# Designs tried in a protein design run: peptides against a protein of PDB entry 3NZW. Part 32

Target 1, 212 residues: chain A of PDB entry 3NZW
Amino acid sequence: TTTLAFRFQGGIIVAVDSRATAGNWVASQTVKKVIEINPFLLGTMAGGAADCQFWETWLGSQCRLHELREKERISVAAASKILSNLVYQYKGAGLSMGTMICGYTRKEGPTIYYVDSDGTRLKGDIFCVGSGQTFAYGVLDSNYKWDLSVEDALYLGKRSILAAAHRDAYSGGSVNLYHVTEDGWIYHGNHDVGELFWKVKEEEGSFNNVIG
Target 2, 222 residues: chain B of PDB entry 3NZW
Amino acid sequence: QFNPYGDNGGTILGIAGEDFAVLAGDTRNITDYSINSRYEPKVFDCGDNIVMSANGFAADGDALVKRFKNSVKWYHFDHNDKKLSINSAARNIQHLLYGKRFFPYYVHTIIAGLDEDGKGAVYSFDPVGSYEREQCRAGGAAASLIMPFLDNQVNFKNQYEPGTNGKVKKPLKYLSVEEVIKLVRDSFTSATERHIQVGDGLEILIVTKDGVRKEFYELKRD

## One batch from the design tools (peptide; made by RFdiffusion4, then SolubleMPNN)

Design b1_p12_2_s1 (from b1_p12_2 with T4V)
Fold by OpenDDE base, seed 1:
Structure b1_p12_2_s1 (fold): chain B 212 residues (1-212), chain C 222 residues (1-222), chain A 12 residues (1-12)
Amino acid sequence: as target 1 above (212 residues)
Amino acid sequence: as target 2 above (222 residues)
Amino acid sequence: DLPVYPLPEKPP
């Protein structure tokens, strides 16, 4: 798995692969590792498939309840705290989760929180999470700038996941890409790695270690 | 050392068509190297045009199916006999499975039916309740033998248009019910040849707008 | 094995 999110002048980019594995077995190539909690809030999934799906769906319900009760969208800080508190209650029970809660509120602006099942909760501008995170960081860190255009930022997110999919056996399938702005998240498509790789290689002249 | 789980073998397979879905399973039930039954159905009509199989440890599978059937019953009681949609069924099953997150049902669960638009739907679950809607899924003992075949024959993986130098993929298309049944039969006959836990009989449940139809085919009995 | 979205291997 490789998931990433980063803040830039144009908001937030979220990019994830779509592979699930069970040991050496590829369980799925088409998993949705982003939950759309509300039009302004996303959650990413890494770790146990069921743990992530179940609890982030639960989180979505909690966020909706907040909205109904308070007549206001939940803050990214509060949403991430709810999840963090939940997993902390299960600390030691064996949950496996590495998640990013990404969203926009008027109060906070574009915001990213990292939350994992160890009890860690971090606010930050750049996170890569998963077995392929180091590969993604290699590309992302090398090209990241706050002043990226939206187009360049989207490409960078996609490209970073592609790099991880290339080198990490546990990452692959496709890239799901999101852009979060003050107007909410925008889905920027599903990009099959098999096709994307060759496209990028041709356009960039990269991946020269692979003979086409 | 006590092991609370058994393994009763078998294999199941779901394929979604355009306006139908199929869920198939062999009828062999085994323990270790002993055949307990040559005809023990493991694919069930659960009502509301939903078929379900939970393959692996049969005791857990049966328990899960019974719980789901009961859930369907209560859904009708609580919601004025409203039809349970396949997506809602999937969510319900997730909760059933995850409710035992720390002592899981040792099963691979697949359900099949029609979505609210009348399109074929197959949902697959891991033992603790992660789920995904897919066009096809194999589960059970011979899943590793069948799933790659389905990738190739249902989703046309690694197939390209001739003369395109591998640049144009074979286009995706829905398969007819006849084509799906052929694939299912070929899958199970092939699996039976190479896996001792698969064989005896093949039961196929076909879900259409008209209801659930059942077909049975003999498999090798070795 | 359960399906996972693998995390980095934890150090020993």
Scores: peptide ipSAE 0.348, ipTM 0.809, DockQ to the pose 0.039
Fold by OpenDDE base, seed 2:
Structure b1_p12_2_s1 (fold): chain B 212 residues (1-212), chain C 222 residues (1-222), chain A 12 residues (1-12)
Amino acid sequence: as target 1 above (212 residues)
Amino acid sequence: as target 2 above (222 residues)
Amino acid sequence: DLPVYPLPEKPP
């Protein structure tokens, strides 16, 4: 798995792969590792498939309840805190989760929190999470700038996941790409890694370790 | 050392068509190297045009199916006989499975039906309740033998249009019910040849807007 | 094995 999110002048880019594995078995190539909690809030999934799906769906319900009770959208800080408090209650029980809560509120602006099953909760501008995270960081850190255009930022997110899919046996399938702004998240499609790889290789003249 | 789980073998397979879905399973039930039954159905009509199978440890599978059937019953009681949608059923089953997160049902679960638009739907679950809607899924003992075949024949993986030098993929298209049944039969006959825990009989449940139909085919009994 | 979205291996 490789998931990433980063803040830039144009908001937030979120990009994830779509492979699930059970040992050496590829369980799925088409998993949706982003949950759309509301039009302004996303959650990413890494770790145990069921743990992530169940509790991030639960989180979505809690966020909706907040809106109903308080008559305003939940903050990214509060949403991430709900999840972190939950997993902390299960500390030692064996949950496996590495998540990013990404969103926009008028109060906070574009915001990213990392939350994992160890109880860690971190606010930051750049996170890569999963077995392929170091591969993604290699590309992302090399090209990241706050002043990236939206187009360049989207490409960088996609390209970073592609690099991870290439080197990490546990990452692959496709890239799901999101752009989060003050107007909410925008889905920027599903990009099959097989097709994307050859396209990028040709256009960039990259991946020369592979003979076409 | 006591092991609370058994393994009763078998294999199940779901495929979604355009306006139908199928869920199939062999009828062999085993323990270790002994055949307990040559005809023990493991695919069930659960009502509301939903078919379900939970393959692996039969005791857990039966318990899960029973609980889901009961859930359907109570859904009707609580919601004025409203039909349970396939997506809602999937969510309900997730909760049934994850409710035993720390002592899981030792099963691979597949359900099939029609979505709210009348399109074929197949949902697959891991033992603790992660799930995904897919066009096809194999589960159980011979899943590793069948799933790659389905990738190729249902989703047309690694197939390209002739004369395009591998640049144009074979286009995705829905398969007819007849074509799907052929693939199911080929899958199970092939699996039976290579896996000792699969065989005896094949039962296929076909879900359409008109209801659930059952078909049965003999498999090798060796 | 349960399906996972693998995390990095923990150091020894």
Scores: peptide ipSAE 0.351, ipTM 0.818, DockQ to the pose 0.038
Fold by OpenDDE base, seed 3:
Structure b1_p12_2_s1 (fold): chain B 212 residues (1-212), chain C 222 residues (1-222), chain A 12 residues (1-12)
Amino acid sequence: as target 1 above (212 residues)
Amino acid sequence: as target 2 above (222 residues)
Amino acid sequence: DLPVYPLPEKPP
């Protein structure tokens, strides 16, 4: 798995692969590792498939309840804290989660929180999470700038996941790409790695370790 | 050390068509190398045009199916006999499975039906409730033998248009019910040849807008 | 073996 999110002048880019594995078995190539909690809030999934799906769906319900009770969308800080508190209650029970809660509120602006099942909760501008995270960081860190255009930022997110999909046996399938702005998240499609790889290789002249 | 789990073998397979879905399973039930039954159905009509199978440890599978059937019943009681949609059923089953997160049902669950647009739908679950809608899924003992075949024959993986130098993928298209049944039969006959825990009989449940029908085919009884 | 979205290995 490789998930990433980063803040830039144009908001937030979220990009994830779509492979699930059970040991050496590829369980799925088409998993949705982003939950759309509300039109302004996303959650990413890494770790146990069921743990992530169940609790981030649960989080969505809690966020909706907050909205109903408080007549205001939940903050990214509060949403991430709800999840963090929940997993912390289960600390030691064997939950496996590495998640990023990404969203926009007027109060906070574009915001990313990292939350994992160890009880860690971090606010930051750039996170890569998963077995392929270091590969993604290699590309992302090398090319990241706050002043990226939306187009370049989207490409960078996609390209970083592609790099991880190439090198990490546990990452692959496709890239799901999101852009989060003040108007909410925008889905920027599903990009099959098999096709994307060759396209990028040709256009960039990259991945020269692979002979076409 | 007490082991609460058994393995009763068998294999199940779901394939979604355009306006239908199929869920099939063999009827062999085993323990270790002994055949307990040559005809123990494991694919069930659960009502509301939803068919379900939970393959692995039969006791857990039966319990899960029973709980889901009960859930369907209560859904009707609580919601004025509203039909349970396949996506809602999937969510419900997730909760049933994840409710035992720390003592899981030792099963691979597949449900099949029609979505709210009348299109075929197959949902597959891991033992603790992660789920995904897919066009096809094999589960159980011979899943590793069948799933790659389904990738190739249902989703046309690694197939390209002739004369395109591998640049144009074979286009995705829905399979007819007849084509799907052929694939299911070929899958199970092949699996039976190579896996001792698969055989005896094949029961196929076909879901259409008109309801659920069943087909039965003999498999090798070796 | 449960399906996972694998995390990086933790150091010993």
Scores: peptide ipSAE 0.358, ipTM 0.821, DockQ to the pose 0.038
Fold by OpenDDE base, seed 4:
Structure b1_p12_2_s1 (fold): chain B 212 residues (1-212), chain C 222 residues (1-222), chain A 12 residues (1-12)
Amino acid sequence: as target 1 above (212 residues)
Amino acid sequence: as target 2 above (222 residues)
Amino acid sequence: DLPVYPLPEKPP
């Protein structure tokens, strides 16, 4: 798995692969590792598939209840704290989760929180999470700047996941890409790694370790 | 050390068509190297045009299916006999599975039916309740033998349009019920040849807007 | 084994 999110001048880019594995077995190539909690809030999934799906869906319900009770969208800080508090209660029980809660509120602006099953909750501008995270960081850190255009930022997110898919056996399938702004998240498609790899190789002259 | 789980073998397979869905399973039930039964159905009509199979440890599978059937019953009681949609059924089954997160049902679960638009739907679950809607899924003992075949023949993986130098993928299309049945039969006959826990009989449940029908085919009894 | 979205390997 490789998931990433980063803030830039144009908001937030979220990019994830779509492979699930059970040991050496590829369980799925088409997993949705982003939950769309509401039009302004996303959650990413790494770790146990069921743990992530169940509790992030639960989180969505809690966020909706907040909106109903308070007549206001929940903050990214509060949403991430709800999840963090939940996993902390299960500390030691064996939950496996590495998540990013990404969203936009008028109060906070574009915001990213990292939350994991160890009890860690961090606010930050750049996170890569998963077995392929170091590969993604290699590309992302090398090309990141705050002043990226939306187009360049989207490409960088996609390209970073592609690099991880190439080197990490546990990452692959496709890249799901999101852009989060003050108007909400925008889905920027599903990009099959098999096709994307060759396209990028040709256009960049990269991946020269592979002969076409 | 006591092991609370058994393994009763078998294999199941779901494929979604345009306006139908199929869920199939062999009828062999085993323990270790002994055949307990050559005809023990493991694919069930659960009502509301939903078919379900939970393959692996049969005791857990039966318990799960029974709980789901009961869930359907209570859904009707609580919601004025409203039909349970396949997506809602999937969510419900997730909760049934995850409710035993720390002592899981030792099963791979697949359900099949029609979505609210009348399109074929197949959902697959891991033992603790992660789930995904897919066009096809194999589960059980011979899943590793069948799933790659389904990737190739249902989703047309690694197939390209002739004359395009491998640059244009074969387009996705729905398969007819006849084509799906052929694939199911080929899958199970092939699996039976290479896996001792698969064989004896093949039961196929086909879900359409008109309801659920069943087909049966003999497999090798070796 | 349960299906997972693998996390990075932890040091021993």
Scores: peptide ipSAE 0.355, ipTM 0.814, DockQ to the pose 0.038

Design b1_p12_2_s2 (from b1_p12_2 with T4E)
Fold by OpenDDE base, seed 2:
Structure b1_p12_2_s2 (fold): chain B 212 residues (1-212), chain C 222 residues (1-222), chain A 12 residues (1-12)
Amino acid sequence: as target 1 above (212 residues)
Amino acid sequence: as target 2 above (222 residues)
Amino acid sequence: DLPEYPLPEKPP
């Protein structure tokens, strides 16, 4: 798995692969590792598939309840804290989760929190999470700038996941790409890694370790 | 050490068509190298045009199916006989499975039916409730033998149009019920040849807007 | 093995 999110002048880019594995078995190539909690809030999934799906769906319900009770959208800080508090209650029970809560509120602006099953909760501008995270960081850190255009930022997110899919056996399938702005998240499509690889290789003249 | 789980073998397979879905399973039930039964159905009509199978440890599978059937019953009681949608059924089953997260049902679960638009739907579950809607899924003992075949024949993976130098993929299209049944039969006959825990009989449940139809085919009994 | 979205390997 490789998931990433980063803040830039144009908001937040979120990009994830779509492979699930059970040991050496590829369980699925088409998993949706982003939950759309509300029009302004996303959650990413890494770790145990069921743990992530169940509790991030639960989180979505809690966020909706907040809106109903408080008549205001939940903050990214509060949403991430709810999840963090939940997993902390299960500390030692064997949950496996590495998640990013990404969103926009008028109060906070574009915001990213990292939350994992160890109870860690971190606010930051750049996170890569998963077995392929170091491969993604290699590309992302090398090209990241706050002043990236939206187009360049989207490409960088997609390209970073592609690099991880290429080198990490546990990452692959496709890239799901999101752009989060003050107007909410925008889905920027599903990009099959097989097709994307050859396209990028040709256009960039990259991936020369592979002979076509 | 005491092992609370058994393995009763078998294999199940779901494929979604345009306006139908199929869920198939062999009828062999085994323990170790002994055949307990040559005809023990493991695919069930659960009502509301939903078919379900939970393959692996039969005791857990039966328990899960019974709980889901009961859930359907109570859904009707609580919601004025409203039909349970396939997506809602999937969510319900997730909760049934994850409710035993720390002592899981030792099963791979597949359900099939029609979505609210009348399109074929197949949902697959891991033992603790992760689930995904897919066009096809194999589960159980011979899943690793069948799933690659389905990738190729249902989703046309690694197939390209002739004369395009591998530049144009074979386009995705829905298969007819007849074509799907052929693939199911070929899958199970092939699996039976290569896996000792699969065989004896094949039962296929076909879900359409008109209801659930059952078909049965003999498999090798070796 | 359960299906997972693998995390980085922990050091020994």
Scores: peptide ipSAE 0.344, ipTM 0.816, DockQ to the pose 0.038
Fold by OpenDDE base, seed 1:
Formats: C-alpha cells, structure tokens, sequence
Structure b1_p12_2_s2 (fold): chain B 212 residues (1-212), chain C 222 residues (1-222), chain A 12 residues (1-12)
C-alpha cells in the first residue's frame, strides 16, 4: 500500500494505490483506499483492510452525527481526534491502521492529520503512509513545493504513487487521485498503473531501467 | 495446542453479468483427507434476491448465513417488508463479520444479486468484514487456481487486440449468462482436477430480476 | 492471512 497527502497553495492532494494483499497473494487490485466522509473530508486507509473500512466508515457516521447535532460541519481536528480516541481505546487489541484525515473547514483551512493504531496523531503538510511510503517520499520530497500549480500537484501525487507501485510489491493496481479545496474534494480519476507507467515513461523519459 | 477452526474445503465463485449474477459452489465437504459429504450445498438463497456463501470452516459459514438470514427477516419486520438491497446486505454482513473481529469466522464470504439499478452485483468479504463489489471473485480452497483464470476470462487481463503491439487492451464487456455458466463450469472442472478438496458436484445459483434459479452439474468424484 | 493494505514492517 501507498497513500499520500500533501498541502500546497492550491489545497490538498490525496493519492492512493488500490492493491490489497494477503501475504504474497494479491487479494485485489481495485480496492478503494479513500473514504469520502463528506464533501469536504476524506480518509485514507492503510493497514488492516477490515479495520480501516469498518472504523473509517464508523467515523463517517460520527461526523454526520456531529453535523446533525451541532448544525456545523465537523472540524478536521475533531474528526481525526474521534478516530484517534477510538483506536487508542483499542490499543493492544491488535488493530492495524495508518490513516490520514484530510479536509477543509473555514476555521482550519486545508488540513491533514495522520492517525495510526499506535495512538499517534499528527498534523502536518506532507504524509506518505504504507509499505511503499519511502518510495513515494523519494519522489514527493524531491519535487514538492508549496507553490505548485494544481496541475503539477496532481501530477506529483500521481507520480509518487506510481513510483511506489513500481518498486513496492505490495502497491499497485491503480492510482486514485483527489484534490481538496475550499469548495470540497474533487475526484480526479482512477489511473491504472499498467497504462500510467508507460505513459509517464514516454512523456518523462523516466523509468529507464525498464525496457519497453 | 487447541485449534478452534476446522477446514471443510470447497470452493465458491461469483460472477456478475449485466442484468444477472451467479454464485456457484462445489458440494464437497471434507475434513483433512476424508470426504464428509459429496452433496452439502454451501450456496444459499437468503431472500430478497440475495444469494450467499461463506466458504471455509463450515460451522462458521453456516452460522454466518443463519445470522444473515435472520437479519433479513428482522429487516422486513422493522421496515414494513422493505426489500433489502444488495449494498445494504453487504454492509450488514460486514457488521456480522467484524462483530467477531477478535475471534473471526473462518470463512471467505461472497454474496450475489442485483443492485438497485438491476445490474448484477457480487460482493466479497474477508474473514473480518472488509468487502468490495467486484465483477468476479473466487473463494475457498481452489481460489488461487481459479481467480487468475477469472482475471483473464472475465476481466480480460493481459489480453490485447491483435496487431496493436500490446497497446490496445481487449475491451471490457459483459458476458452472457451462457458464457458465465461455461466459465464457471470450466473453472470448477479445472479446479477439481488439481485440488483434492474440490469436486463431487457443482451448484450454481443464478440471480435475475425474475428470481433465483438453480443449476446442478456433476463433478469428478475421486 | 487477512487481506491488508500493508504498512511498513515494524522494527523489533
């Protein structure tokens, strides 16, 4: 798995692969590792598939309840705290989760929180999470700038996941890409790695270790 | 060391068509190397045009199916006989599975039916309740033998149009019910040849807007 | 094995 999110002048980019594995077995190439909690809030999934799906869906319900009760969208800080508190209650029970809660509120602006099952909760501008995170960081860190255009930022997110999919056996399938702004998240498509790889290789002249 | 789980073998397979879905399973039930039954159905009509199979440890599978059937019943009681949609069924099953997160049902669960638009739907679950809607899924003992075949024959993986130098993929298309049945039969006959826990009989449940139809085919009995 | 979205291996 490789998931990433980063803040830039144009908001937030979220990009994830779509492979699930059970040991050496590829369980699926088409899983959705992003939960759309509300029009302004996303959650990413790494770790146990069921743990992530179940609890992030639960989180969505909690966020909706907040909106109903408080007549206001939940903050990214509060949403991430709810999840963090929940997993912390299960600390030691064996949950496996590495998540990013990404969203926009007027109060906070574009915001990213990292939350994992160890109880860690971090606010930050850039996170890569998963077995392929180091590969993604290699590309992302090398090219990241706050002043990226939306187009360049989207490409960078996609490209970073592609790099991880290439090198990490546990990452692959496709890239799901999101852009989060003050107007909410925008889905920027599913990009099959098999096709994307060759496209990028041709356009960039990269991946020269692979003979086409 | 006590092992609370058994393994009753078998294999199941779901494929979604355009306006239908199939869920198939062999009828062999085994323990270790002993055949307990040559005809023990493991694919069930659960009502509301939903078919379900939970393959692996049969005791867990049966328990899960019973719980789901009961859930359907109560859903009708609580919601004025409203039809349970396949997506809602999937969510319900997730909760059933995850409710035992720390002592899981040792099963691979697949359900099949029609979505609210009348399109074929197959949902697959891991033992603890992660789920995904897919066009096809194999589960059970011979899943590793069948799934790659389905990748190739249902989703046309690694197939390209001739003369395109591998640049144009074979286009995706829905398969007819006849084509799906052929694939299912070929899958199970092939699996039977290479896996001792698969054989005896093949039961296929076909879900259409008109309801659930059942077909049965003999498999090798060795 | 359960399906997962693998995380980096934790050190001992």
Amino acid sequence: as target 1 above (212 residues)
Amino acid sequence: as target 2 above (222 residues)
Amino acid sequence: DLPEYPLPEKPP
Scores: peptide ipSAE 0.339, ipTM 0.807, DockQ to the pose 0.039
Fold by OpenDDE base, seed 3:
Structure b1_p12_2_s2 (fold): chain B 212 residues (1-212), chain C 222 residues (1-222), chain A 12 residues (1-12)
Amino acid sequence: as target 1 above (212 residues)
Amino acid sequence: as target 2 above (222 residues)
Amino acid sequence: DLPEYPLPEKPP
């Protein structure tokens, strides 16, 4: 798995692969590792498939309850804290989760929190999470700038996941790409790695370790 | 140390068509190398045009199916006999499975039916409730033998248009009921030849807008 | 062996 999110002048880019594995078995190539909690809030999934799906869906319900009770969208800080508090209660029980809660509120602006099942909760501008995270960081850190255009930022997110899909046996399938702005998240499609790889290789002249 | 789990073998397979879905399973039930039954159905009509199978440890599978059937019943009671949609059924089953997160049902669960647009739908679950809608899924003992075949024959993986130098993939298209049944039969006959835990009989439940139809085929009884 | 979205290996 490789998931990433980063803030830039144009908001937030979220990009994830779509491979699920059970040991050496590829369980699926088409998993959705982003939950759309509300039009302004996303959650990413790494770790146990069921743990992430169940609790991030639960989080969505809690966020909706907040909106109903408070007549205001939940903050990214509060949403991430709800999840963090929940997993912390299960600390030691064997939950496996590495999540990013990404969203926009008027109060906070574009915001990213990292939350994992070890009890860590971090606010930051750039996170890569999963077995392929180091590969993604290699590309992302090398090309990241706050002043990226939306187009360049989207490409960078996609390209970083592609790099991880190439090198990490546990990452692959496709890239799901999101852009989060003050108007909410925008889905920027599913990009099959099998096709994307060759396109990028040709256009960039990259991945020269692979002979076409 | 007490092991609460058994393995009763068998294999199940779901395939979604355009306006139908199928869920198939063999009827062999085993323990270790002993055949307990040559005809123990493991694919069930749960009402509301939802068919379900939970393959692995039969005791857990039966328990899960019973709980889901009961859930369907209560859904009708609580929601004025509203039909349970396949996506809602999937969510419900997730909760049933994850409710035992720390003592899981030792099963691979597949449900099949029609979505709210009348399109064929197959949902697959891991033992603790992760789920995904897919066009096809194999589960159980011979899943590793069948799933790659389904990738190739249902989703046309690694197939390209002739003369395109591998640049144009074979286009995705829905399969007819007849084509799907052929694939299911070929899958199970092949699996039976190579896996001792698969055989005896094949039961196929076909879901259409008109309801659930059952077909039965003999498999090798070795 | 449950389906997972693998995390990086923890140090020993």
Scores: peptide ipSAE 0.352, ipTM 0.819, DockQ to the pose 0.038
Fold by OpenDDE base, seed 4:
Structure b1_p12_2_s2 (fold): chain B 212 residues (1-212), chain C 222 residues (1-222), chain A 12 residues (1-12)
Amino acid sequence: as target 1 above (212 residues)
Amino acid sequence: as target 2 above (222 residues)
Amino acid sequence: DLPEYPLPEKPP
């Protein structure tokens, strides 16, 4: 798995692969590792598939209840805290989660929180999470600038996941890409790694370790 | 050390069509290297045009199916006999599975039916309740033998249009019920040849707008 | 083994 999110001048880019594995077995190539909690809030999934799906869906319910009770969208800080508090209560029980809560509120602006099953909750501008995270960081860190255009930022997110998919056996399938703005998240498509790899190789002259 | 789980073998397979869905399973039940039964159905009509199979440890599978059937019953009681949609059924099953997160049902679960638009739907579950809607899924003992075949023949993986130098993928299309049944039969006959836990009989449940139909085929009884 | 979205290997 490789998931990433980063803040830039144009908001937040979220990009994830779509491979699920059980040991050496590829369980699926089409998994949705982003949950759309509400039109302004996303959650990413790494770790145990069921743990992530169950608790992030639960989180969605808690966020909706907040909106109903408070007549206001939940903050990214509060949403991430709810999840963090939950997993902390289960500390030692064997939950496996590495998640990013990404969203926009008028109060906070574009915001990213990292939350994992160890009880860590971090606010930050750039996170890569998963077995392929170091590969993604290699590309992302080398090209990241706050002043990226939306187009360049989207490409960088996609390209970073592609690099991880290439080097990490546990990452692959496709890239799901999101852009989060003040108007909410926008889905920017599913990009099959098989097709994307060759396109990028040709256009960039990269991946020269692979002979076409 | 005591092992609470058994393995009763078998294999199940779901494929969604345009306006139908199929869920199939062999009828062999085994323990270790002994055949307990040559005809023990493991695919069930659960009502509301939903078919379900939970393959692996049969005791857990039966328990899960019974719980789901009961859930359907109570859903009708609580909601004025409203039909349970396949997506809602999937969510419910997730909760049933995850409710035992720390002592899981040792099963691979697949359900099949029609979505609210009348399109075929197949949902697959891991033992603790992660799920995904897919066009096809194999589960159980011979899943590793069948799933790659389904990737190729249902989702047309690694197939390209002739004359395009591998640049144009074979377009996705729905398969007819006849084509799906052929694929199911080929899958199980092939699996039976290479896996000792698969064989004896094949039961196929076909879900359409008109209800659930069952078909049975003999498999090798080795 | 349960299906997973693998995390990085923890150091020993």
Scores: peptide ipSAE 0.347, ipTM 0.812, DockQ to the pose 0.038

